Peptides against a protein of PDB entry 3NZW. Designs and how they scored, part 101

Target 1, 212 residues: chain A of PDB entry 3NZW
Amino acid sequence: TTTLAFRFQGGIIVAVDSRATAGNWVASQTVKKVIEINPFLLGTMAGGAADCQFWETWLGSQCRLHELREKERISVAAASKILSNLVYQYKGAGLSMGTMICGYTRKEGPTIYYVDSDGTRLKGDIFCVGSGQTFAYGVLDSNYKWDLSVEDALYLGKRSILAAAHRDAYSGGSVNLYHVTEDGWIYHGNHDVGELFWKVKEEEGSFNNVIG
Target 2, 222 residues: chain B of PDB entry 3NZW
Amino acid sequence: QFNPYGDNGGTILGIAGEDFAVLAGDTRNITDYSINSRYEPKVFDCGDNIVMSANGFAADGDALVKRFKNSVKWYHFDHNDKKLSINSAARNIQHLLYGKRFFPYYVHTIIAGLDEDGKGAVYSFDPVGSYEREQCRAGGAAASLIMPFLDNQVNFKNQYEPGTNGKVKKPLKYLSVEEVIKLVRDSFTSATERHIQVGDGLEILIVTKDGVRKEFYELKRD

## One batch from the design tools (peptide; made by RFdiffusion4, then SolubleMPNN)

Design b2_p17_7_s2 (from b2_p17_7, 11 letters changed)
Fold by OpenDDE base, seed 2:
Structure b2_p17_7_s2 (fold): chain B 212 residues (1-212), chain C 222 residues (1-222), chain A 17 residues (1-17)
Amino acid sequence: as target 1 above (212 residues)
Amino acid sequence: as target 2 above (222 residues)
Amino acid sequence: APVLYTEPFSLPLLWPD
């Protein structure tokens, strides 16, 4: 898996691959590793598919309950804390989760929290999470700047996942791409890695380790 | 050393069509190298036009299916005989599976039916309740033999239009029920040839708007 | 049946920067 999220002048970019594995077996190439909690809040999935899917869906329910009770959207801080507290209660039980809670509230603005099954909760501007994270960081860090245009930021997110998909055997399938703004998240499509690779290679003159 | 799990072998396969879905399974039940039964159905009509199979350790599979059937019953009691949708069924099954997260049902679960728009639907689950709606899925002993075939024949993976120099993919199209049944039969006959845990019989449940139809075919008994 | 992972089972999640 390779997931990433980063803040920039235009909000948040979230990009994830879609491969799931069971050992050496590619179980799926079409896994949705982003949960849309609400129109302003996303969760990403890395680690155990069931752990992430179950608890992030549960988190969605908790967030909705908060909205119903408090008559306002839950903060990204609070949402991430709920998840963090939950997984901490299961510490040592064997949950496998690496998640990013990404969203926008009026109070916080664009916000990213990293939450993992060890109970770690971190606020930050840039996170790559998964077995391919170092590959993604290689591309992302090399090209990241706060003042990226939305177009460039979207491309950078997509391109970073592509790099990871290329080098990490456990990442691949497609890139799901999101842009989060004050108006909520916008889905920017599913990009098949097989097609995207050749397109990017041709357009950039990159991936010269592959002769095509 | 004590192992609470067994492996009863077998293989299951789900394929969604445009307005139908198919869930098929062989009828062989084994332990190690011994055939326990040549006809032990593992694909079930659970009501509300939902068919289900949980393949792997049969005791766990049976338990899970029974629990789900019970869930369907209670759903009707609690919601004025409302039909359980396939997506709601999938969510329910996730909870059944994840409820045993730390002592999982040792099964690969597949359900099939029609979504609320009348489109064919197949949902696949891992042992602890991760699930995905897919066009097709193979599970069980011969899943590794069948799934690549389905990728090629259902999703047309690695197929391109002739004369396009590999630049134009074969377009996705829904398969007819007859075509799907042919693929299922070919999948299981092929799997039976190459896997000792698959064989004896093939039971296919076809879900349409008109209900669930069952078909049975003999497989090799070797 | 194997549990599905988005990560390799044998690899821990790496600490993010």
Scores: peptide ipSAE 0.191, ipTM 0.799, DockQ to the pose 0.100
Fold by OpenDDE base, seed 1:
Structure b2_p17_7_s2 (fold): chain B 212 residues (1-212), chain C 222 residues (1-222), chain A 17 residues (1-17)
Amino acid sequence: as target 1 above (212 residues)
Amino acid sequence: as target 2 above (222 residues)
Amino acid sequence: APVLYTEPFSLPLLWPD
């Protein structure tokens, strides 16, 4: 798995691969590793598929309950805290989760929290999470700027996942790409890694380690 | 060391068509190398045009299916006989599975039916309740043998249009029910040849808007 | 951030011998 999220002047970019594995077995190439919690809030999944899918869906319910009770959307801080508190209750039980909660509220602006099953909760501007995270960081860190255009930011997110998919055997399938703004998240498509790789290679002249 | 789980082998396969879905399973039930039964159906009509199979440890599978059937019953009681949608069924099954997250049902679960638009739907679950809607999925003992075949024949993976230098993929299209049945039969006959835990019989449940029908085919009995 | 990979649980790994 490779997931990433980063803040920039235009909001948040979220990009993830779609491969799921069971050991050496590729279980799926089409896993949705972004959970759309609400129109303004996304969760990413890495680790145990069921753990992430179940609890992030549960989180969505909790967020909705908050809205009903408090008559306003839940903050990203609070949403991530709910999840963090939940996984902390299961600490030592064997949950496997590396998640990012990404969203926008008026009071917070674009916000990213990293939450994992070890009990870590971190606010930050850039996170890559998964077995391919170091590959993604290599590309992302090398090209990241706060002042990226939306177009460039989207491409950078996509490109970083592509790099990870190329090098990490546990990442691949496709890139799912999101842009989060004050108006909510926008899905920017599913990009098959096979097609994307050759496109990028041709256009950039990159991936010269691969002939063809 | 105590092991609460058994493995009864077998294989299941789901494929979604345009306006139908199929869920198939062999009828062999085995423990280790001993055939317990040559005809033990493992694919079930659960009502509301939903078919289900939970393949692996048969005791767990049967328990899970029974629980789901009961869930369907109660859904009707609570919601004025409203038809349970396939997506809602999938969510329900997730909760059934994840409810035993720390002592899982030792099964790979697949359900098939029609979505609310009348399109074929297949959902697959891991033992603890992660699920995904897919066009096709194999589960069980010979899943690793069949799934790559389905990738190629249902989703046309690694197939390209002739004369395009591999630049144009074969376009995706829905398969007819006849084509799907052929693929299922070929999958199981092939799997039977290479896996001792698959064989004896093949039962296919076909879901259409008109309901569920069953087909049966003999497999090798060796 | 942890190094994780998203995978379904595997039947053979649910209960070791």
Scores: peptide ipSAE 0.139, ipTM 0.774, DockQ to the pose 0.252; fails the geometry check
Fold by OpenDDE base, seed 3:
Structure b2_p17_7_s2 (fold): chain B 212 residues (1-212), chain C 222 residues (1-222), chain A 17 residues (1-17)
Amino acid sequence: as target 1 above (212 residues)
Amino acid sequence: as target 2 above (222 residues)
Amino acid sequence: APVLYTEPFSLPLLWPD
């Protein structure tokens, strides 16, 4: 798995691969590793697929309950804290989760929290999470700046996942791309890694380790 | 060391069509190298036009299917006999599986039916309840043999239009029920030849708007 | 043990401030 999220002047970019594995077996190439919690809040999944899918779906329910009770959208901080508190209760039980909670509220603006099954909860501007995270960081860190255009930021997110998909055997399938703004998240499509790879290679003159 | 799990072998396969879905399974039940039964069905009609199979440890599979059937019953009680949708069924099964997250059902679960638009639907689950809607899925002992075949024949992976120099993929299209049945039969026939835990009989449940139909075919009895 | 679908992850190396 490779997931990433980063803040920039235009909001948040979220990009994830779609491969699931069971050991050396590719279980799926089409897994949705972004959970749309509400129109303004996204969760990403890395680790155990069931753990992430189950608890982030549960989180969605908790966020909705918050809205009903408090008559306002839940903050990204509060949403991430709910998840963090939950996994902390299961500490030592063997949950495997590496998640990012990404969203926008008027109070917080664009916000990203990292939450994992070890009980870590971190607020930050840039996170890559998964077995391919280091590959993604290599591309992302090299090209990141706050003042990226939306177009460039989207491309950078997509390109970073592509790099990870290329080098990490546990990442691949497709890139799912999101842009989060004050108006909510916008889905920017599913990009097959096979097709994307050749396109990027041709346009950039990159990936020269592969001979066409 | 106590091992609560057994492995009863077998293989299951689901394929979704445009307005139908199929879920198939062999009828062989084994322990180690001994055939326990040559006819032990593992694909079940659960009502509401939903068919289900949980392949792996048969005791766990039977327990899970039984629980789901009960869930369907209770759903009707609580919701004035409302039909359980396939997507809601999938969510319910996730909860059943994840409820035993720390002592999982040792099964690969597949359900098939029609979605609310009348389109064929197949959902597959890992042992602890991660699930995905797919066009096709193989599970069980010979899944590794069958799934690549399905990728090629259902999803047309690695197939290209002739004369395009590999630049144009074969377009996705729905298969007819006859084509799907043929693929299922070929899959199980082939799997039986290469895997000792697959054989004896093939039971196919076909879900359409008219209900669930069953077909049976003999497999090699080796 | 049951074979689970997994997505391997590693903790982000937080640079020690």
Scores: peptide ipSAE 0.093, ipTM 0.788, DockQ to the pose 0.090
Fold by OpenDDE base, seed 5:
Structure b2_p17_7_s2 (fold): chain B 212 residues (1-212), chain C 222 residues (1-222), chain A 17 residues (1-17)
Amino acid sequence: as target 1 above (212 residues)
Amino acid sequence: as target 2 above (222 residues)
Amino acid sequence: APVLYTEPFSLPLLWPD
């Protein structure tokens, strides 16, 4: 798995691969590793597929309950804290989760929290999470600027996941791409890695380690 | 070292069509190298036009299916006989599986039916309840033999339009029920040839708007 | 049947300029 999220002048970019594995077996190439909690809040999934899918869906329910009770959307801080508290209660039980809670509230603005099953909760501007995270960071860190245009930021997110998909055997399938703004998240499509790879290679003159 | 799980072998396969879905399974049940039964059905009609199979350790599979059937019953009691949708069924099954997260059901679960738009639907689950809607899925002993075949024949992976220099993929299209049945039969006959835990019989449940139909075919009995 | 994984890893943070 490779997931990433970063803040920039235009909001938040979220990009994820779609491969699930069971050992050496590619179980799926079409896994949805972004949970759309509400129109303004996203969760990403890395680690155990069931752990992430179950508890982030549960988180969605908790966020909805908050809205019903408080008649206000839950903050990104509070949503991430709910998840963090939950996984901390299971600390040592063997949950495997690496998640980013990304969203926008009027109070917080665009916000990213990293939450993992070890009990770590971090607020930040750039995170890559998964077995391919270091590959993604290599591309992302090399090209990241706060002042990126939305177009360039979307491309950078997509391109970083592509790099990870290329080098990490446990990442691949497709890139799912999101842009989060004050008006909520916008889905920017599913990009097949095979097709994307050749397109990027041709346009950039990159990936010269492959002679196809 | 204690192992609480058995492995009863077998293979299951789901394929979604445009207005139908198919869930098939062989009828062989084994332990180690001994055939326990040549006809032990593992694909079940659970009501509300939902068919289900949980392949792996048969005791766990049976338990899970029974629990789901009970869930369907209680859903009717609590919701004025409302039909359980396939997506809601999938969510329910996730909770059943994840409820045993730390002592999982040792099964690969597949359900098939029609979605609320009348389109064929197949959902697959790992042992602890991650699930995904797919066009096709093989599970069980010979899943690794069948799934690549389905990738090629259902999803047309690695197929390109002739004369396009590999630039144009073969377009996706739905298969007819007859085509799907042929693929299922070919899958299981092939799997039977290469896997000792697959054989004896093939039971296919076909879900349409008109209900669930069953078909049976003989497989090698070796 | 194998459990499906998406492999979890922990990571450090960067802030906007």
Scores: peptide ipSAE 0.206, ipTM 0.791, DockQ to the pose 0.085; fails the geometry check

Design b2_p17_7_s3 (from b2_p17_7, 10 letters changed)
Fold by OpenDDE base, seed 5:
Structure b2_p17_7_s3 (fold): chain B 212 residues (1-212), chain C 222 residues (1-222), chain A 17 residues (1-17)
Amino acid sequence: as target 1 above (212 residues)
Amino acid sequence: as target 2 above (222 residues)
Amino acid sequence: APVLYTEPFAYPLLPWM
């Protein structure tokens, strides 16, 4: 898996691959690694498929209950803390989760929290999470700036996942791309890595290690 | 070292059509190298136009299917005989599986039916309850032999329009029930030739708006 | 990497993301 999220002047970009593996077996190429918790809040998934899918769905329910009880949307800080507290209770039980909770509230603005199954909870501007994270960071860090246009930021997110899909055997399938603003998240499509690779190679003159 | 799990072999396969879905399984039940039964059905009509199979360790599979059937029954009691939708069934099965997260059911689960729009639906599960809706899925012993074939023949992977220099993919389209049945039969006959845990018989459950139909075909009994 | 459960029970390989 390779997931990433970063803050920039235009909000948050979230990009993820779609491959799941069981050993050397490609279990799926079409996994949804982003949960849409509400119109303003996203969760990303890396690690055990069932652990992430189950508990982030549960998180969605907790966020909805918060809205019903408190008559306001849950903060990104509170949502991420709920998940962090939960996984910490299961510490040592064998859960495997590397998650990012990304969203926008009036109080916080655009916000990203990293949460993992070890109980780590970090606020930050840039995270890459998964087996391909280092490959994604290589591209992302080399091109990131706060003042990116929305178009350039979307491309950078997509391009970073593509780099990871190219080098990490456990990443691939497609890129799912999101842009989060004060008006909520916007889905920017599913981009098949097979098609995207050749397009990017041609347009950039990159990936010259592949003769195609 | 004590291993609480057995492996009863077999293979299952689901394919969704436009207005139908199929779930098929061989009828061989095996332990190690010994055939326990040549006709032990493992694909079940669970009511509400939902068919289910949980393939791997048969004891776990049977337990899971029984629990789901019971869940359907209680759903009717609690919700004035409302039909359980296939997506709700999938969520329910996730909870059944994940409820045993730390001592999992040793099975690959597939369900098939129609979605709320009347379109064919197939959902597949890992042993602990991650699930996805797909057009096709193979599970069990010969899944690694069949799944690549389905990628090619159902999802038209690696197929291109002639004369386009590989630039235009073969368009996705739904298959007819007859075409799907042919693919299922070819899948299982091929798997039987290459895997000792697959054979004897093939049972196919076809779900349409009119209900569940069963078809049976002989497989090699070697 | 796939989630490998070592002891005490041999668990099947689970899908990993």
Scores: peptide ipSAE 0.237, ipTM 0.791, DockQ to the pose 0.089; fails the geometry check
Fold by OpenDDE base, seed 2:
Structure b2_p17_7_s3 (fold): chain B 212 residues (1-212), chain C 222 residues (1-222), chain A 17 residues (1-17)
Amino acid sequence: as target 1 above (212 residues)
Amino acid sequence: as target 2 above (222 residues)
Amino acid sequence: APVLYTEPFAYPLLPWM
């Protein structure tokens, strides 16, 4: 898996691959590694598929309950804390989760929290999570700046996942791309890695380790 | 060392059509190198036009299916005989599986039916309850033999339009029930040839708006 | 008692992301 999220002047970019593996077996190429908790809040999934899917879905329910009780959307801080507290209670039980809770509230603005099954909860501007994270960081860190245009930021997110899909055997399938703004998240499509690779290679003159 | 799990072999396969879905399984049940049964059905009509199979350790599979059937029953009691939708069934099964997260059901679960729009639906589960709606899925012993075939023949992976120099993919289209049945039969006959845990019989459950139909075909008994 | 992952159980291969 490779997931990433970063803050920039235009909000948050979230990009994830879609491959699931069981050892050397490609279990799926079409996994949804982003949960849409509400129109303003996303969760990303890396690690155990069931652990992430189950508990982030549960998180979604808790977030909805918060809205119903408090008549206000839950903060990104609070949502991430709920998840963090939960996984901390299961510490040592063998949960495997590397998650990013990404969203917008009026109070916080665009916000990203990293939450993992070790109980780590970090607020930050840039995170790459998964087996391909270092590959994604290589591209993302080398091209990131706060003042990216929305178009450039979307491309950078997509391009970083593509790099990881290229080098990490456990990442691939497609890139799911999101842009989070004050008006909520916008889905920017599913980009098949096979097609995207050749397109990017041609347009950039990149990936010269592969002879087309 | 004590192993709480057995492996009863077998293979299951689900394919969704436009207005139908198919869930198929062989009828062989084995332990190690011994055939326990040549006809032990593992694909079940669970009511509400939902068919289910949980393949791997048969004791766990049977337990899971029984629990789900019971869940369907209670759903009707609690919700004025409301039909359980396939997506709700999938969520319910996730909870059944994840409820044993720390001592999992040793099974690959597939359900098939129609979604709320009347479109064919196949949901597949890992042992602990991650699930995905897919166009097709193979599970069990010969899944590694069948799934690549389904990728090619259902999802048309690695197929391109002739004369396009690999630039135009073969377009996705729904398969007819007859085409799906053919693919299922070809999958299982092929799997039977190459996997000792697959064989004896093939039971296919076809879900349409008119209900569940069953078909049976003989497989090699070697 | 928390059901600890005891080493001895051949847990099924779980899909990872």
Scores: peptide ipSAE 0.258, ipTM 0.801, DockQ to the pose 0.060; fails the geometry check
Fold by OpenDDE base, seed 1:
Structure b2_p17_7_s3 (fold): chain B 212 residues (1-212), chain C 222 residues (1-222), chain A 17 residues (1-17)
Amino acid sequence: as target 1 above (212 residues)
Amino acid sequence: as target 2 above (222 residues)
Amino acid sequence: APVLYTEPFAYPLLPWM
């Protein structure tokens, strides 16, 4: 898996691959590694597929309950804390989760929290999470600027996942791309890595290690 | 070391069509290299136009299917005989599986039916309850032999339009029920040739708006 | 919530992402 999220002047970009593996077996190429918790809040999934899917779905329920009880959308801080508290209760039980909770609230603005099954909870501007994270960081860190246009930011997110999909055997399938703003998240499509790779290679003149 | 799990082999396969879905399984039940039964059905009609199979350790599979059937029953009691939708069934099964997260059911689960729009639906589950809706999925012993074939023949992976220099993919289209059944039969026939835990018989459950029908085909009995 | 089974057993291979 490779997931990433970063803040920039235009909000948050979230980009993820879609491959799941069981050892050397590619279990799926079409896994949804982003949960749409509400129109303003996303969760990303890396690690154990079931752990992430189950608990982030559960998180969605908790977020909805918060909204019903408090008559206000849950903060990104609180949502991430709920998840963090939960996984911490299971510490040592063998859960495997690396998640980013990304969203917008009026009080927080665009916000990203990293939460993992070790009990780590971090607020930050840039995270890459998964087996391909270092490959994604290589591209993302090299090109990241706060002042990126929305278009450039979307491309950078997509391009970073593509790089990881290229180098990490456990990442691939497609890139799912999101842009989060004050108006909520916008889905920017599913980009098959096979098609995307050749397109990017041609347009950029990149990936010269591959002879096409 | 104590191993609570057995492996009863077998293979299952789900394919979703436009207005139908198919869930198929071989009828061989095996332990190691010893055939326990040549006809032990592992694909079940669970009511509400939902068919289910949990392939792997048969004891776990049977337990899971039984629990799900009970869930369907209770759903009717609690919700005025409301039909359980396939997506809700999938969610329920996730909870059944994940409820044993730390002592999993040793099974690969597939369900098939129609979604609320009347379109074919196949959901597949890992042993602990991650699930995905897909157009096709193979599970069990010969899944690794069949799944790549399904990728090619259902999802048309690595197929391109002739004369396009690989620039135009073969367009996705729904397969007819006849085409799907053909693919299922070919899949199981092929798997039987290469895997000792697959064979004897093939039972196919076809879900349409009119209900569930069953077809049976002989497989190699070696 | 899932209950931890404390006895040793062999886990199945699970999908990762």
Scores: peptide ipSAE 0.252, ipTM 0.782, DockQ to the pose 0.055; fails the geometry check
Fold by OpenDDE base, seed 3:
Structure b2_p17_7_s3 (fold): chain B 212 residues (1-212), chain C 222 residues (1-222), chain A 17 residues (1-17)
Amino acid sequence: as target 1 above (212 residues)
Amino acid sequence: as target 2 above (222 residues)
Amino acid sequence: APVLYTEPFAYPLLPWM
């Protein structure tokens, strides 16, 4: 898996691959590693597929209950804290989760929290999470700046996942791409890695380690 | 050492069509190298036009199916005999599986039916309840032999339009019931030839708006 | 109490992301 999220002047970019594996077996190429909790809040999934899917779905229910009780959308800080508190209660039980909670509230603005099954909860501007994270960071860190245009930021997110899909055997399938703004998240499509790779190679003159 | 799990072999396969879905399984049940039964059905009609199979350790599979059938019954009691939708069934099965997260059912679960729009639906589960809706899925002993074939013949992976120099993929289209049955039969016939845990018989459950139909075919009995 | 996976059980291979 490779997931990433970063803040920039235009909000948040979230990009993820779609491969699931069981050892050397490719279990799926079409897994949804982003949960749409509400129109303004996303969760990303890395680690055990069932752990992530079950508990992030549960988190969505808790966020909805908050909205019903308080007549206000939950903060990104509070949503991430609920998940963090939950996984902490299961510490030592063998949950495997590396998650990012990404969203916008009027109070916080665009916000990203990293939450994992070890009990770590971090607020930050840039995170890559999964077996391919180091490959994604290599591209992302080299090209990131706060003042990216929305178009350039979307491309950078997509391109970073593509780099990880190329080098990490456990990442691949497609890139799912999101842009989060004050108006909510916008889905920017599913990009098959097989098609995207050749397009990017041709347009950039990159990936010269592969002879076409 | 205490090993609570067995492996009863077998293979299952689901394919969704436009207005139908199929769930198929062989009828062989084994332990190690011994055939326990040449006819032990593992695909079940659970009511509400939902068919289910949980392949792997048969004791766990039977327990899971029984629990799901009971869940359907209680859903009717609690919701004025409302039909359980396939997506709600999938969510329910996730909770059944994940409820044993720390002592899992040793099974690969597949359900098939129609979604609320009348389109064919197949859902696949891991042993602890992650699930995905797919057009096709193979599970069990010969899944590694069948799944690549389904990728090619259902999802048209690695197929291109002739004369396009590999630039235009073969377009996705739904398969007819007859085409799907042919693919299922070819899949199991081929798997039986190469895997000792697959054989004897093939039972196919076909779900349409008119209900569940069953078909049976003989497989090699080696 | 969460049932801890005891080491001695052959657990099924789970899909990872």
Scores: peptide ipSAE 0.254, ipTM 0.796, DockQ to the pose 0.060; fails the geometry check

